# Designs tried in a protein design run: peptides against a protein of PDB entry 1IK9. Part 56

Target 1, 211 residues: chain A of PDB entry 1IK9
Amino acid sequence: MERKISRIHLVSEPSITHFLQVSWEKTLESGFVITLTDGHSAWTGTVSESEISQEADDMAMEKGKYVGELRKALLSGAGPADVYTFNFSKESCYFFFEKNLKDVSFRLGSFNLEKVENPAEVIRELICYCLDTIAENQAKNEHLQKENERLLRDWNDVQGRFEKCVSAKEALETDLYKRFILVLNEKKTKIRSLHNKLLNAAQEREKDIKQ
Target 2, 207 residues: chain A of PDB entry 1IK9 as posed
Amino acid sequence: MERKISRIHLVSEPSITHFLQVSWEKTLESGFVITLTDGHSAWTGTVSESEISQEADDMAMEKGKYVGELRKALLSADVYTFNFSKESAYFFFEKNLKDVSFRLGSFNLEKVENPAEVIRELIAYALDTIAENQAKNEHLQKENERLLRDWNDVQGRFEKAVSAKEALETDLYKRFILVLNEKKTKIRSLHNKLLNAAQEREKDIKQ
Target 3, 195 residues: chain B of PDB entry 1IK9 as posed
Amino acid sequence: MERKISRIHLVSEPSITHFLQVSWEKTLESGFVITLTDGHSAWTGTVSESEISQEADDMAMEKGKYVGELRKALLSVYTFNFSKESAYFFFEKNLKDVSFRLGSFNLEKVENPAEVIRELIAYALDTIAENQAKNEHLQKENERLLRDWNDVQGRFEKAVSAKEALETDLYKRFILVLNEKKTKIRSLHNKLLNA

## One batch from the design tools (peptide; made by RFdiffusion4, then SolubleMPNN)

Design b1_p12_3_s2 (from b1_p12_3, 8 letters changed)
Fold by OpenDDE base, seed 2:
Structure b1_p12_3_s2 (fold): chain B 211 residues (1-211), chain C 211 residues (1-211), chain A 12 residues (1-12)
Amino acid sequence: as target 1 above (211 residues)
Amino acid sequence: as target 1 above (211 residues)
Amino acid sequence: SLLDELSVEDLE
């Protein structure tokens, strides 16, 4: 089961933060449980897939689009101020919410909630879920931080090896050229020496012919 | 101000999760505010630096060590089962906690709490803090995840450049040697040709002397 | 090395 808790402000009690817990399985479209609390009282309702479909039909809205609006309203918490208005009557246990557009506000949905007999248990479980979520997120943060530090080390190691490879390539080229010049110069010297020997031999032959 | 919320079990109410909020400035040693709640009632007490010092002295414990034990008891939540035992009397508002060692349990501290008049406000604020902490931790997780993905890309880029550098170094060495062998072979051929010319000239001279 | 072999063969 997936769960989201958000802060909401009720039009009837704008000074008192309420908490809206929504719980669902896989998709909000399959239905959900909604729990409202003010930290003293709690109210719970179940919304079925058929009720969601009926609300979408009544709104003449495609079901996926309607569920997308439900997700924004019920799971985002206080989204951008005033986009969603929440209303609840403690007397009737009737919860409804409106989407406020620039020129039009419309009811997005409504639910009959039931007052929870033991609100303290609901509140304790809600706080437990928050604390578990904090612990899980902290453990994930610590893991990701350690992984970042590892990846940074691995990057620095490869970077250092790359820089050494670049320098070693340049050094290799320079060294090979220097060594080659030495060997080439030896061969050039030998060629020059052999040419001089040939010239001397030719000059001696020309002297021997002149006697 | 720093804050930690933890789950505790009271010896008197082992079936009901209680929440222990501890709030402090910079260090727990400077004093703290402790708030206990069962999700219906709340109790708050303030512990001063002087009270912490007095408790450390009464225990014949070094203050930093004592504060270290307070931190483990009050901030870790349900640490390893049974290491810290929490006791609270709703009648006297007396809160005390014990450290359970293998052979000895001892009182680590005690506080007089006052029943909060508006527990719903304390509970709402506590839930708000949990939700804020979840949001902050989620934002940090998303940031760290994006940074991990970046570092992994950067690592792959450098690794690919490094592999290309290694291959280019090996290719350079092979190419330079091939080019050098060609030039050297030309010089060797020229040396051999000049040597053969010298040998022929010497043989012709030896024939001319025998004539 | 191939360079060392190239230098030695030319001394014979």
Scores: peptide ipSAE 0.022, ipTM 0.846, DockQ to the pose 0.365; fails the geometry check
Fold by OpenDDE base, seed 3:
Structure b1_p12_3_s2 (fold): chain B 211 residues (1-211), chain C 211 residues (1-211), chain A 12 residues (1-12)
Amino acid sequence: as target 1 above (211 residues)
Amino acid sequence: as target 1 above (211 residues)
Amino acid sequence: SLLDELSVEDLE
């Protein structure tokens, strides 16, 4: 089961933060359970897949688009733009929400809720879920931080090896050229020596012809 | 102000999860406000730095060690080892907690709490803090995840450059050796040719003397 | 190349 808790403001009670919990199995489209609380009272309602489909049809909206609007309204709460307005009558237990566009407001959905007999249990469970979520997120944060530190060390190690490899390549080239120049110079010296011996032998032969 | 909320179990009500909020300025040692709630009722108490110091002295415990035990008891809640036990009388509003060691239990601290007149506001504020903490932790998680992905890409890029540098170094050495062998072989051929010319000149001179 | 220069200077 997936769960999302959001803050909402009711049009009837704008000074009192309410909490809207939505719980569902796999997909919000398959239906969901909503729970509304003010920290004292709680109300719950179940919305079926058939009700979601019917509301989408009544709105002449494609089901996936309608579910997308439900996700934005019910799971994010009142975003900073107050695009979604929430209404609840504690007397009738009727909950409805509207989408406000610049020139048009329209009802997006409505649910009958039932007053929870033991609101304290619902509130405790809600707080437990929040605390569990905090603990899980903290553990993930600590893990990701340690992984970041590892990756940064590993990057620095490879970078340092790469720089050493570049320098070692340049040094190798320079050393090889120097060694080869020495060997070539020895061969050049030997060639010059042999040429001089040939020139001397030719000069001696020219002297022997001239007695 | 710093805040921590923990689940606790009261010895008097072990089946009902309670929530212990501790709020403090900079350090727990400077005093704190505790709030206990069961999701219906709430109780609050203020603990001064002087009370903390007095309790440490009464226990004959060093203040920093005592505050360390307070942090473990009040901020982590009942850890999985039930090392800390919590007691609360709703009648007297007396809250006390004990540290359980294998052979010894001792009272670690005690506070008089006051019943909150508007528990719903305290509960709403507690839930708001949990939701804000979740949102902040989620944003940190998303940031750390993106940074991990960046660091992993950067590592792979440097690793690939390093491997190319290693291969290029080996290839360079091999290429240079091949080229130098060719040049040295040319010089060796020239030396051999010059030696043969010297041998021929010596043989011609020996013929001219016999002639 | 430095290698080519090393071959030509031995004609002198």
Scores: peptide ipSAE 0.022, ipTM 0.845, DockQ to the pose 0.470
Fold by OpenDDE base, seed 4:
Structure b1_p12_3_s2 (fold): chain B 211 residues (1-211), chain C 211 residues (1-211), chain A 12 residues (1-12)
Amino acid sequence: as target 1 above (211 residues)
Amino acid sequence: as target 1 above (211 residues)
Amino acid sequence: SLLDELSVEDLE
């Protein structure tokens, strides 16, 4: 079961924050339980898959699109300010909500709720869920923070090894060239010396032929 | 201002989860506001720095140690099961809590609370704080998740560059040695050729002298 | 290349 709690403002009571809990199994399309509270009273209703389908049909809206609008309205709270307007009559227990577009507002859905006999239990359970969610999210946050710190260390270690490898490559190239030049120069000097000896020997032979 | 909400169970009402809110400025030692609720009624009290000091003195406990126990009791909820026992008389509005050790329980602190006239407002504000905290923690978690994914990509990129650098270093060394060996072998061949020419010239000169 | 230069300068 999934659950979302959102703050909403009712048109009838704009100064009193209400809380809208929606609970569902796997998908909101399969139906949901809606709970409204003002922190003193609570009202609950069940919305079936058939009611969702009927509301979509009555609106001439594709069911998946309608469920997408329900999700935005009921699970995101007001969303961006004033896009969804919530109405509730405490007398009739009738809950309805509108989508406000630039030039038009239209009813998105309506549900009959029932007043909860023990609102304190609903409120306590709602607070418990919030506290559990906070604890779970904090534990996830602490885990992600530790992983972040680990990944950053591992990155720094590899980066430092990479920089050392680059420097070692350049140093190796430079060292090999220096050593090669030394050995090559020795060979060049020996070749020059041997050429000079050959020239001298040829000159001496020409002198010996000329007596 | 800092705030913590915890679930507690009262000895008088063990089946009804209560919520303990503690609010303080910078340090719990400087005093705090305590709020208790059962989701229907709320009770609030202010505990001053002087009262905390007096309770520490009455217990013959060092203030920092006492505040450390207050923090564990009041901000962690029950903590590990049954370490702290909470008592509240709705009649006297007297709240007290005990620390339970293996062989001894002792009163850790006691406070007079006042019944809140509008408990629904306190409960709504408490739920609002929980929802705000959830939203903030979710945003932090999403940010940390994105950062972890970034750091993992960056690590993989540097690791791949490092492996390429290692391979390139080994390839460079091998290539340079191969090229150097070729050039050195040419020079060695030229030296050998020049030595042979010198030996032949010397042998020809010895023949010419014997002739 | 430095290697090509090293081969040509040695003919002079």
Scores: peptide ipSAE 0.021, ipTM 0.846, DockQ to the pose 0.379
Fold by OpenDDE base, seed 5:
Order: structure tokens, then sequence, then C-alpha cells
Structure b1_p12_3_s2 (fold): chain B 211 residues (1-211), chain C 211 residues (1-211), chain A 12 residues (1-12)
């Protein structure tokens, strides 16, 4: 079961924060349970897939689009203020909500709720879920933080190896060139010496022919 | 103000989860506000720094050690089961808790609470705090996840540059050696050719002298 | 080293 709790303000009680819990199986399209509380009283209703389909048809809206609007209204938490208006009558147990666009407001949905006999149990379960969610999110945060610290170390290690590789490449090239220049210069000196010996031998032979 | 909410079980009501909220400024040692709720009723008490000091003295415990035990009892949440036993009388509004060691149980602290006149307001504020904490932790999780994805990309980029640097170093060394061997072999061939010319010139001169 | 071999053979 998936669950989302949102703070809402009712038009009838704008000074009292209400909490809207929606619970569903896999997809909101398959139906959901809605629970409203003011921290003292609670009201619950069940919305079936057939009711969602009927509401979509009555609105002349495609079902997936309608479910998409329900998800924005009921699961967004404090979405941008004033985009959704929530209304509830404690007397009739009739809950309805509207989407406020710039120039058009329209009813997005309505539910008949029932007053819960033991609201304290619903409130305790809601608080338990919040505390479990906090603990799970804290454990995830600690895991992600440790992973960040690991990845940062691994990055620094590879960066340091890369810098050493660059420096070692430049040093290798410089060393090889220096060594090869020395060896080549020795060979050039030998070639020059042998040429001079050949020139001298030719000059001596020319002297021997001239007697 | 710092705050922690914990689930506790009262010895008097073991079937009903209670919630213990502790609120303090910077350090628990400076005093705290304790709030107990069952989701219908709420009770609050204020504990001063002077009361904490007095309780530590009465227990013959060092103040920092006593505050350390209070922190474990009141802020640990569901610590290991049965380490802390909580007791509350709704009639006397007397709250006390014990630390259970293997062979010794001892009272760790006690508070006189007062019944809150409007428990719904306290419960709403508690749920609001839970929802805010969830939202903050979700935002932190999303940030850490994006940072992990960035660090992983940066690591892969540097790793790929490092591998290219290693391969380029090996290729450079191989290419330089090949080129230098060719040039040196050309110089060796010239030296050999010049030596042969010198030998031939010497042989011709020896023929001319014999002639 | 390959460098050392390249130096000696041309003295003979």
Amino acid sequence: as target 1 above (211 residues)
Amino acid sequence: as target 1 above (211 residues)
Amino acid sequence: SLLDELSVEDLE
C-alpha cells in the first residue's frame, strides 16, 4: 500500500490545518482510501476504480488525465497556494475540491466521508507512518552521504593518478629526447671524424703522386 | 528550537502507542519541554536546567552523564525494546521512566505534566512538524542523489582520461623508440660505409707503394 | 638498456 499525507486548509475552517491522507494500491487509478483529520476528529471514505471512471466520464475527461489531476490535488501536499480549494461539511460529511485556474474554477471531485468512531487510532497510525517515513528517509540520507564521501575519495584518487600520469609522460618524453640527442651527437662526431680521415688520406695520396 | 518525537509504550496502556515529543534550545542540559499524546489527549511539562541538575545530584550522577542518559531515554525513539520503561498516570499527571539493565532497574527521571486544554492544536502542530521534517529530508535526499550522479560522472570522466593518458604514454614510448632506432641505424650504416672507404683507400695506397 | 646496446656496437 502506498500513502501520502498532505496539509490542507478547508474553506469552512481556514484557521485550522487539516490533514488529508490518501492510501492506494500501486496506482491511484485502481481506487483509494481518503482520510481527513483535524487532530481531534477523523473522517474516512473509500473511492473505487469504478467511481473514478464515472467521475472522469461525467467530467468528459480522459481517465488517465483525470487521475493525473487527482494525483496533483490529493498527493502534491502544499502545492502552490490557491491552486486547489478544499471544502468539507462536518454535518453532511461531504468533501469536495476545486481546481482554481486564472479565469476558471471547476470541481475536480467529491466524496462522501464517514466519521471515524475512534479518531485517536487513526491519528496514532498517521503519526506512526510519519515517524517511520522520517526514519526511512534518515537512513537513506546517511547512506547517500556515505556514498558521496566514497565517490569524492575515489575521484580524488583517480585525479591524482591522472596528474601523475601526465607528468610522467612529459618527463618520459623529455628524458628520451635528451638521451637520443646525446647518442646521435656521438654518431655525428664519429661521422665527421671519419670524413676528416678520408680527406687527409686523399691529400696524402695527392702529395705522393706529385715526386 | 530542536525537537524529537518518539513512539513509546506506557506500562499502564501497553496496547496504545503514545508519542513523546521533547523540545529544547541547543542542548537538552539547558532544559526542555516534554509533550505526551495518545492521539486524543495531550499532556505537557517543562523541565528546567535547575531541575535537571537537582535530579542528577539526587541520583549521585554527574550532570553530563545524567543528560546523556536522558538523551538516550527521551530522544532515541524506539531504542532497543525494554531498555526504557515509561509510566504515566492520567489521574495524577505523573510521568516517570526507568532504565532496565539485566539485573537492575532504576528510575531515571520523573515529571509532573499538565493536561493540555486543546489537544487537537498540539496534535496538529506535531503532525505539521513531521510533514515538514519529511519534506526537508526528501529535499536533502534529492540533493544528495543528484550529487552522487554528478560525482559518478566526474569519476568516469577522469577515469577515461587516465586510461587514455596511460595508453598515450605507452604509445609515445613505443613510437619514440621506433623512430630513434631507425635514425641510429642510418648513422651506423654511414659509419660502416666511411670505414670501408678508409680501408679501400689504405689498400690502394699500399698498392701504389708496392708499385 | 636498448640505449646501451646502441652505443657499444659502433666502437668495434
Scores: peptide ipSAE 0.024, ipTM 0.845, DockQ to the pose 0.459

Design b1_p12_3_s3 (from b1_p12_3, 7 letters changed)
Fold by OpenDDE base, seed 4:
Structure b1_p12_3_s3 (fold): chain B 211 residues (1-211), chain C 211 residues (1-211), chain A 12 residues (1-12)
Amino acid sequence: as target 1 above (211 residues)
Amino acid sequence: as target 1 above (211 residues)
Amino acid sequence: SLLDELSEEDLE
């Protein structure tokens, strides 16, 4: 089961933060349990898949699009300020919410809630879930941080090996050229020496022919 | 200001999860505000630095060590099960906690609390803090995840450049040797040709002398 | 090295 707790403000009680818990299985489309609390009282309602379908039909909205709007309204918390208006009557236990567009506000949905007999238990469970979620997220943060530090070390190691490889390539090229120049110069010297010997031998032969 | 909310079980109410909020500035040693709630009622007390010092002295414990025990008791939540026992009298508003060792349990500290007149406000604020902490931790998780993905890409890029550098080094060495061998062989051939010309010239001169 | 071998073979 998935759940999301969001902070909302009711039109009837704008000074008092309310908390909206939505719990569902796999998809919000399959229905959900909605719980509202002010930290003293709690109200819960079950919204079935059929009710979601009926509200979508009454809105003349495609079900997936409607569920997408429900997800934004009920799970996003205070999304961009004032996009969704929440209303609740404690007397009728009627919860309804509106989507506020630039030129139009319209009712997105409505649900009947029931007052919870033991609100403290609902509130305690809600706080427990928050604490468990904090602990899970903290453990994930610590894991990701350690992995980040590992990846950074591994990156630095490869970077250092790469830099050594570049330097070793340049050094190799320079060394090979130096050695080659030495050997080549020796060969050039030997060629010049042999050429001079040939010139001298030719000059001596020309002298020997000229007696 | 720092704070920690922990889940505790009171000896008087073992079936009901209580929440212990501790709030402090910089160090727990400087004093703290303790808030206890069962999700319906709340109790708050302020513990001064002087009270912490007095409790440490009464325990004959070094203050830093005592504060270390307070931190484990009050901030760790349910640490290793049963290490700390929490007691609260709703009548006297007296909160005390014990450290349970293998052969000895001893009172670690005690505080007088006051019943909060508006527990719903304290509970709402506590839930708000939990939700804010969840949001912050989630944003941190998303950031660390993106950073890990970046570091992994950067590692793969450097690794691929390193492998290319290794291959390029080996290819460079092979290419340079091939080119050098060709040039050296040309020089060797020229040397051999010049040597043969010298030998022939010497043989011709020896024939001319014998003739 | 191949360069050293190439240099030695040219000294005979």
Scores: peptide ipSAE 0.021, ipTM 0.847, DockQ to the pose 0.458; fails the geometry check
Fold by OpenDDE base, seed 1:
Structure b1_p12_3_s3 (fold): chain B 211 residues (1-211), chain C 211 residues (1-211), chain A 12 residues (1-12)
Amino acid sequence: as target 1 above (211 residues)
Amino acid sequence: as target 1 above (211 residues)
Amino acid sequence: SLLDELSEEDLE
């Protein structure tokens, strides 16, 4: 089961933060349970897949688009500046919400809620879920932080090895060239010496032919 | 201000999860505000630095050690299997907690709480704080995840460059040796050719003298 | 080294 708790402001009680919990299985489209609380009272309703489909049809909206709007309205935690307005009558237990666009406001959905007999239990469970979510997110944060520190160390290590490899390549090339120049120069010197000996022998033979 | 909310089980109501909120400035030693709630009622007390010091003295415990035990008791979220036992009288508003060791149980601290007139406000604020903490931790998780993915890409990139550098070093060495062997062999061939020319010139001169 | 071997063969 997936769950989202958001803060909302009711038009009837704009100074009192209400909490809207929505719980669903896999997709909001398959239906959901909505719970509203003010920290003292709680109200719950179940919305079926058929009711979602009927509300989409009554709105003349494509179901996927309608569910997309439901997800934005019910899961995003709309503040007073949001495009979504929430209304609830404690007397009728009727909850409805509107989407407010620049030139158009329209009712997006409505649900009958039931007053919870023991709101303290619902509130305790809601707080428990928040604390569990905090603990899970903290554990995930600590894990990701340790991994990031590891990856940063590993990156610095391989970067340092790479820089050493570059320098070692340049040093190898320079050393090889220097050593080969020495050997090559020795061979060039030997070639020059042998050429000079040949020239001298030819000059001596030309002198011996001329007695 | 720092704040921690934990679940506790009261000895008097072990089936009803209570929430213990502790709030403090910088250090728990400087004093703290304790809030207890069952999701319907709330009780609050302020504990001063002087009261903490007095409780430490009454316990015959070093203050730093005592504050360390307070931190463990009040901030860790002790379950029913924990070394800390919580007691609260709704009638007297007296809260006390004990540390339970194998052969020793002792009262660690006690506080007078006051019943909150509007518990719904305290509960709403507590839920708001939980939701804020969730949002902050989610944003941090998303950031750390993106950094983790970046660092992993950067590590793979430099690792691949390092492997290419190693291979390029080996290839460079091999190529340089091959090239130098070719040039050296050309010089050796030239030296051999010049030696043969010198030997032939010497043999011709020896024939001309015998003639 | 291969270079040392190349230098020794050149003294013979």
Scores: peptide ipSAE 0.020, ipTM 0.847, DockQ to the pose 0.311
Fold by OpenDDE base, seed 5:
Structure b1_p12_3_s3 (fold): chain B 211 residues (1-211), chain C 211 residues (1-211), chain A 12 residues (1-12)
Amino acid sequence: as target 1 above (211 residues)
Amino acid sequence: as target 1 above (211 residues)
Amino acid sequence: SLLDELSEEDLE
């Protein structure tokens, strides 16, 4: 079972924050339970998959699109943009909501709610769910924070190894070149020495022929 | 202002979850406001810094230790260990709590509460605070998740650069050695050729002298 | 070292 609680303002009572709880199994399309409370009274209604399908058909809207609009209206909270207007009559227990577009407002849905006999149980359960959600989110935050700290350490370790590898590569190249230059220069010096000995031997032979 | 809401069970009503809200400025030692609710009624009391000091003195407990015990009792929730027992009389509005140790139970504190005239406002505000806390924690979770994903990418990038640096170092070393061996072998061959020319010149000169 | 071997063989 999934659940979402949202703050809403009713057109009938704009000074009193109301809370809209929606609960469903896997998908909102399969139907849901709606609960409205003002912190004293509670009202509940059940919406079936067939009612959602009928409302979509009555609106001439594709079911998936209609469910998408229901999800925005009922689960997103009334975002600060007043895109959704909520109405409730405590006398008739009729709940309805409208989508306000720039040029057009239309009724998005309506529900007959029933007044809960023991609203305190519903309110307590709602508060319990909020506290459970807070605890779960805190545990997730602590886990993610520890993972961030781990990843940062792992990054620093690899970065330090990389910098050492770069420096070691440059040092190796420089050292190899220096050593090879020395050895090559020694060989060049030997070649020069042998060439000079050959020149001297040729000059001596030319002197011996000239007697 | 800091705030904590906890679920508690009252000895007088063990079947009904109660909610204990504690609110304070910076430190619990400076005093706090306590609110108890059952989701229908609410009761509030204010505890001053002087009352906390007096209660610590009456208990013959150091103030910081006493405040530490208050923090565990009032803010941690009744952990599953029943370490704290809560009592409330709706008639006298007297709230008291006990710490249960293995061998000793003692009264940790007591408060005179006043019944709130409009409990629905207190309950609505409490639910609002829970929803705000959920939203803030969700935003923190999303931020930490994005940071984890960033850190993981950054780690993979540095790791890939490091592996390339290792491979490039090994390849450089191998290539330099191969090139230098070839050049040195060429110089050795020249030295050998020059030595053979010197030996031949010496042999020819020895033939000319014997002649 | 490979460098040392490369230095000695050039005396013969």
Scores: peptide ipSAE 0.020, ipTM 0.846, DockQ to the pose 0.517
Fold by OpenDDE base, seed 2:
Structure b1_p12_3_s3 (fold): chain B 211 residues (1-211), chain C 211 residues (1-211), chain A 12 residues (1-12)
Amino acid sequence: as target 1 above (211 residues)
Amino acid sequence: as target 1 above (211 residues)
Amino acid sequence: SLLDELSEEDLE
């Protein structure tokens, strides 16, 4: 079961923050339980998949698009732009909400709610859910923080190994060239020495031919 | 201002989850506001720094240690071990809590609370705080998740550069040795050729002398 | 090393 609690303002009671809890299984399309509270009273209603389908049909809206609008209205709360307006009559227990566009407002849905006999229990459970969600999110934050710290260490370790590899490659190249030059110079010296010996031998032969 | 809401069970009402909100400035030692609610009624009291100091003195406990116990009792809620027991009389509005050790229970503190006239407002504000905390923690989680994904990419990038550097170092060594051997072999061939010329010249001289 | 071997083999 998935659940979302949102703050809403009712057109009838704009000074009193209300809380809209929506609970559903897997998808909002399959139906949902809606709970409204002002922190003293609570009202609950169940909306079926058939009612959602009927509302979409009555609106001549594609069901997936309609459910997408329901999700934005009921799960996001009143965003900063009052795109969704919520109405509730405590007398009739009739809840309805509208989508406000620039030039047009239209009813997005309506539900009959029942007054909860024990609102304190619903409120306690709602607060419990909030506290559980806080604890879960805190534990996730601590885990992600520790993972970030680990990844940063691992990054620093491989970066340090990479820098050492770069330096070692440059040092290797320099060392190999130095050693190569030494050995090459020895061979060049031997070649020069052998050429000098050949020149001397040729000069001696030319002297011996001249008696 | 810092705030913590915890679930507690009262000894007098063990079947009803109560919520204990504690609000303080910087440190619990400077005093705090305590709010208790059952989701229908609320009670609030203010505890001063002087009262905290007096309770520590009356207990013959070092103030910092006492505040440490208050923090565990009031901010953690009843942990799984019932180390702290909470008592509240709705009639007297007297709240007290005990620390239970294996062989000894002792009163850790006591507060007179006042019944809130408008508990719904306190409950609404408490739920608002929970929802704000959830939103903040969710935003932090999303940020940490994106940072983890970034760090993982950065790690993979440097790891791939490191592996390329290792391979390039080995390839460089192999290539330098191959080039070195080629040049060295050319010099060795020249040395051998010069030695053979010297040997031939010596043999010709020895023939000319015998002649 | 191959370098050391190549340097030693040319020292005979």
Scores: peptide ipSAE 0.020, ipTM 0.847, DockQ to the pose 0.317; fails the geometry check

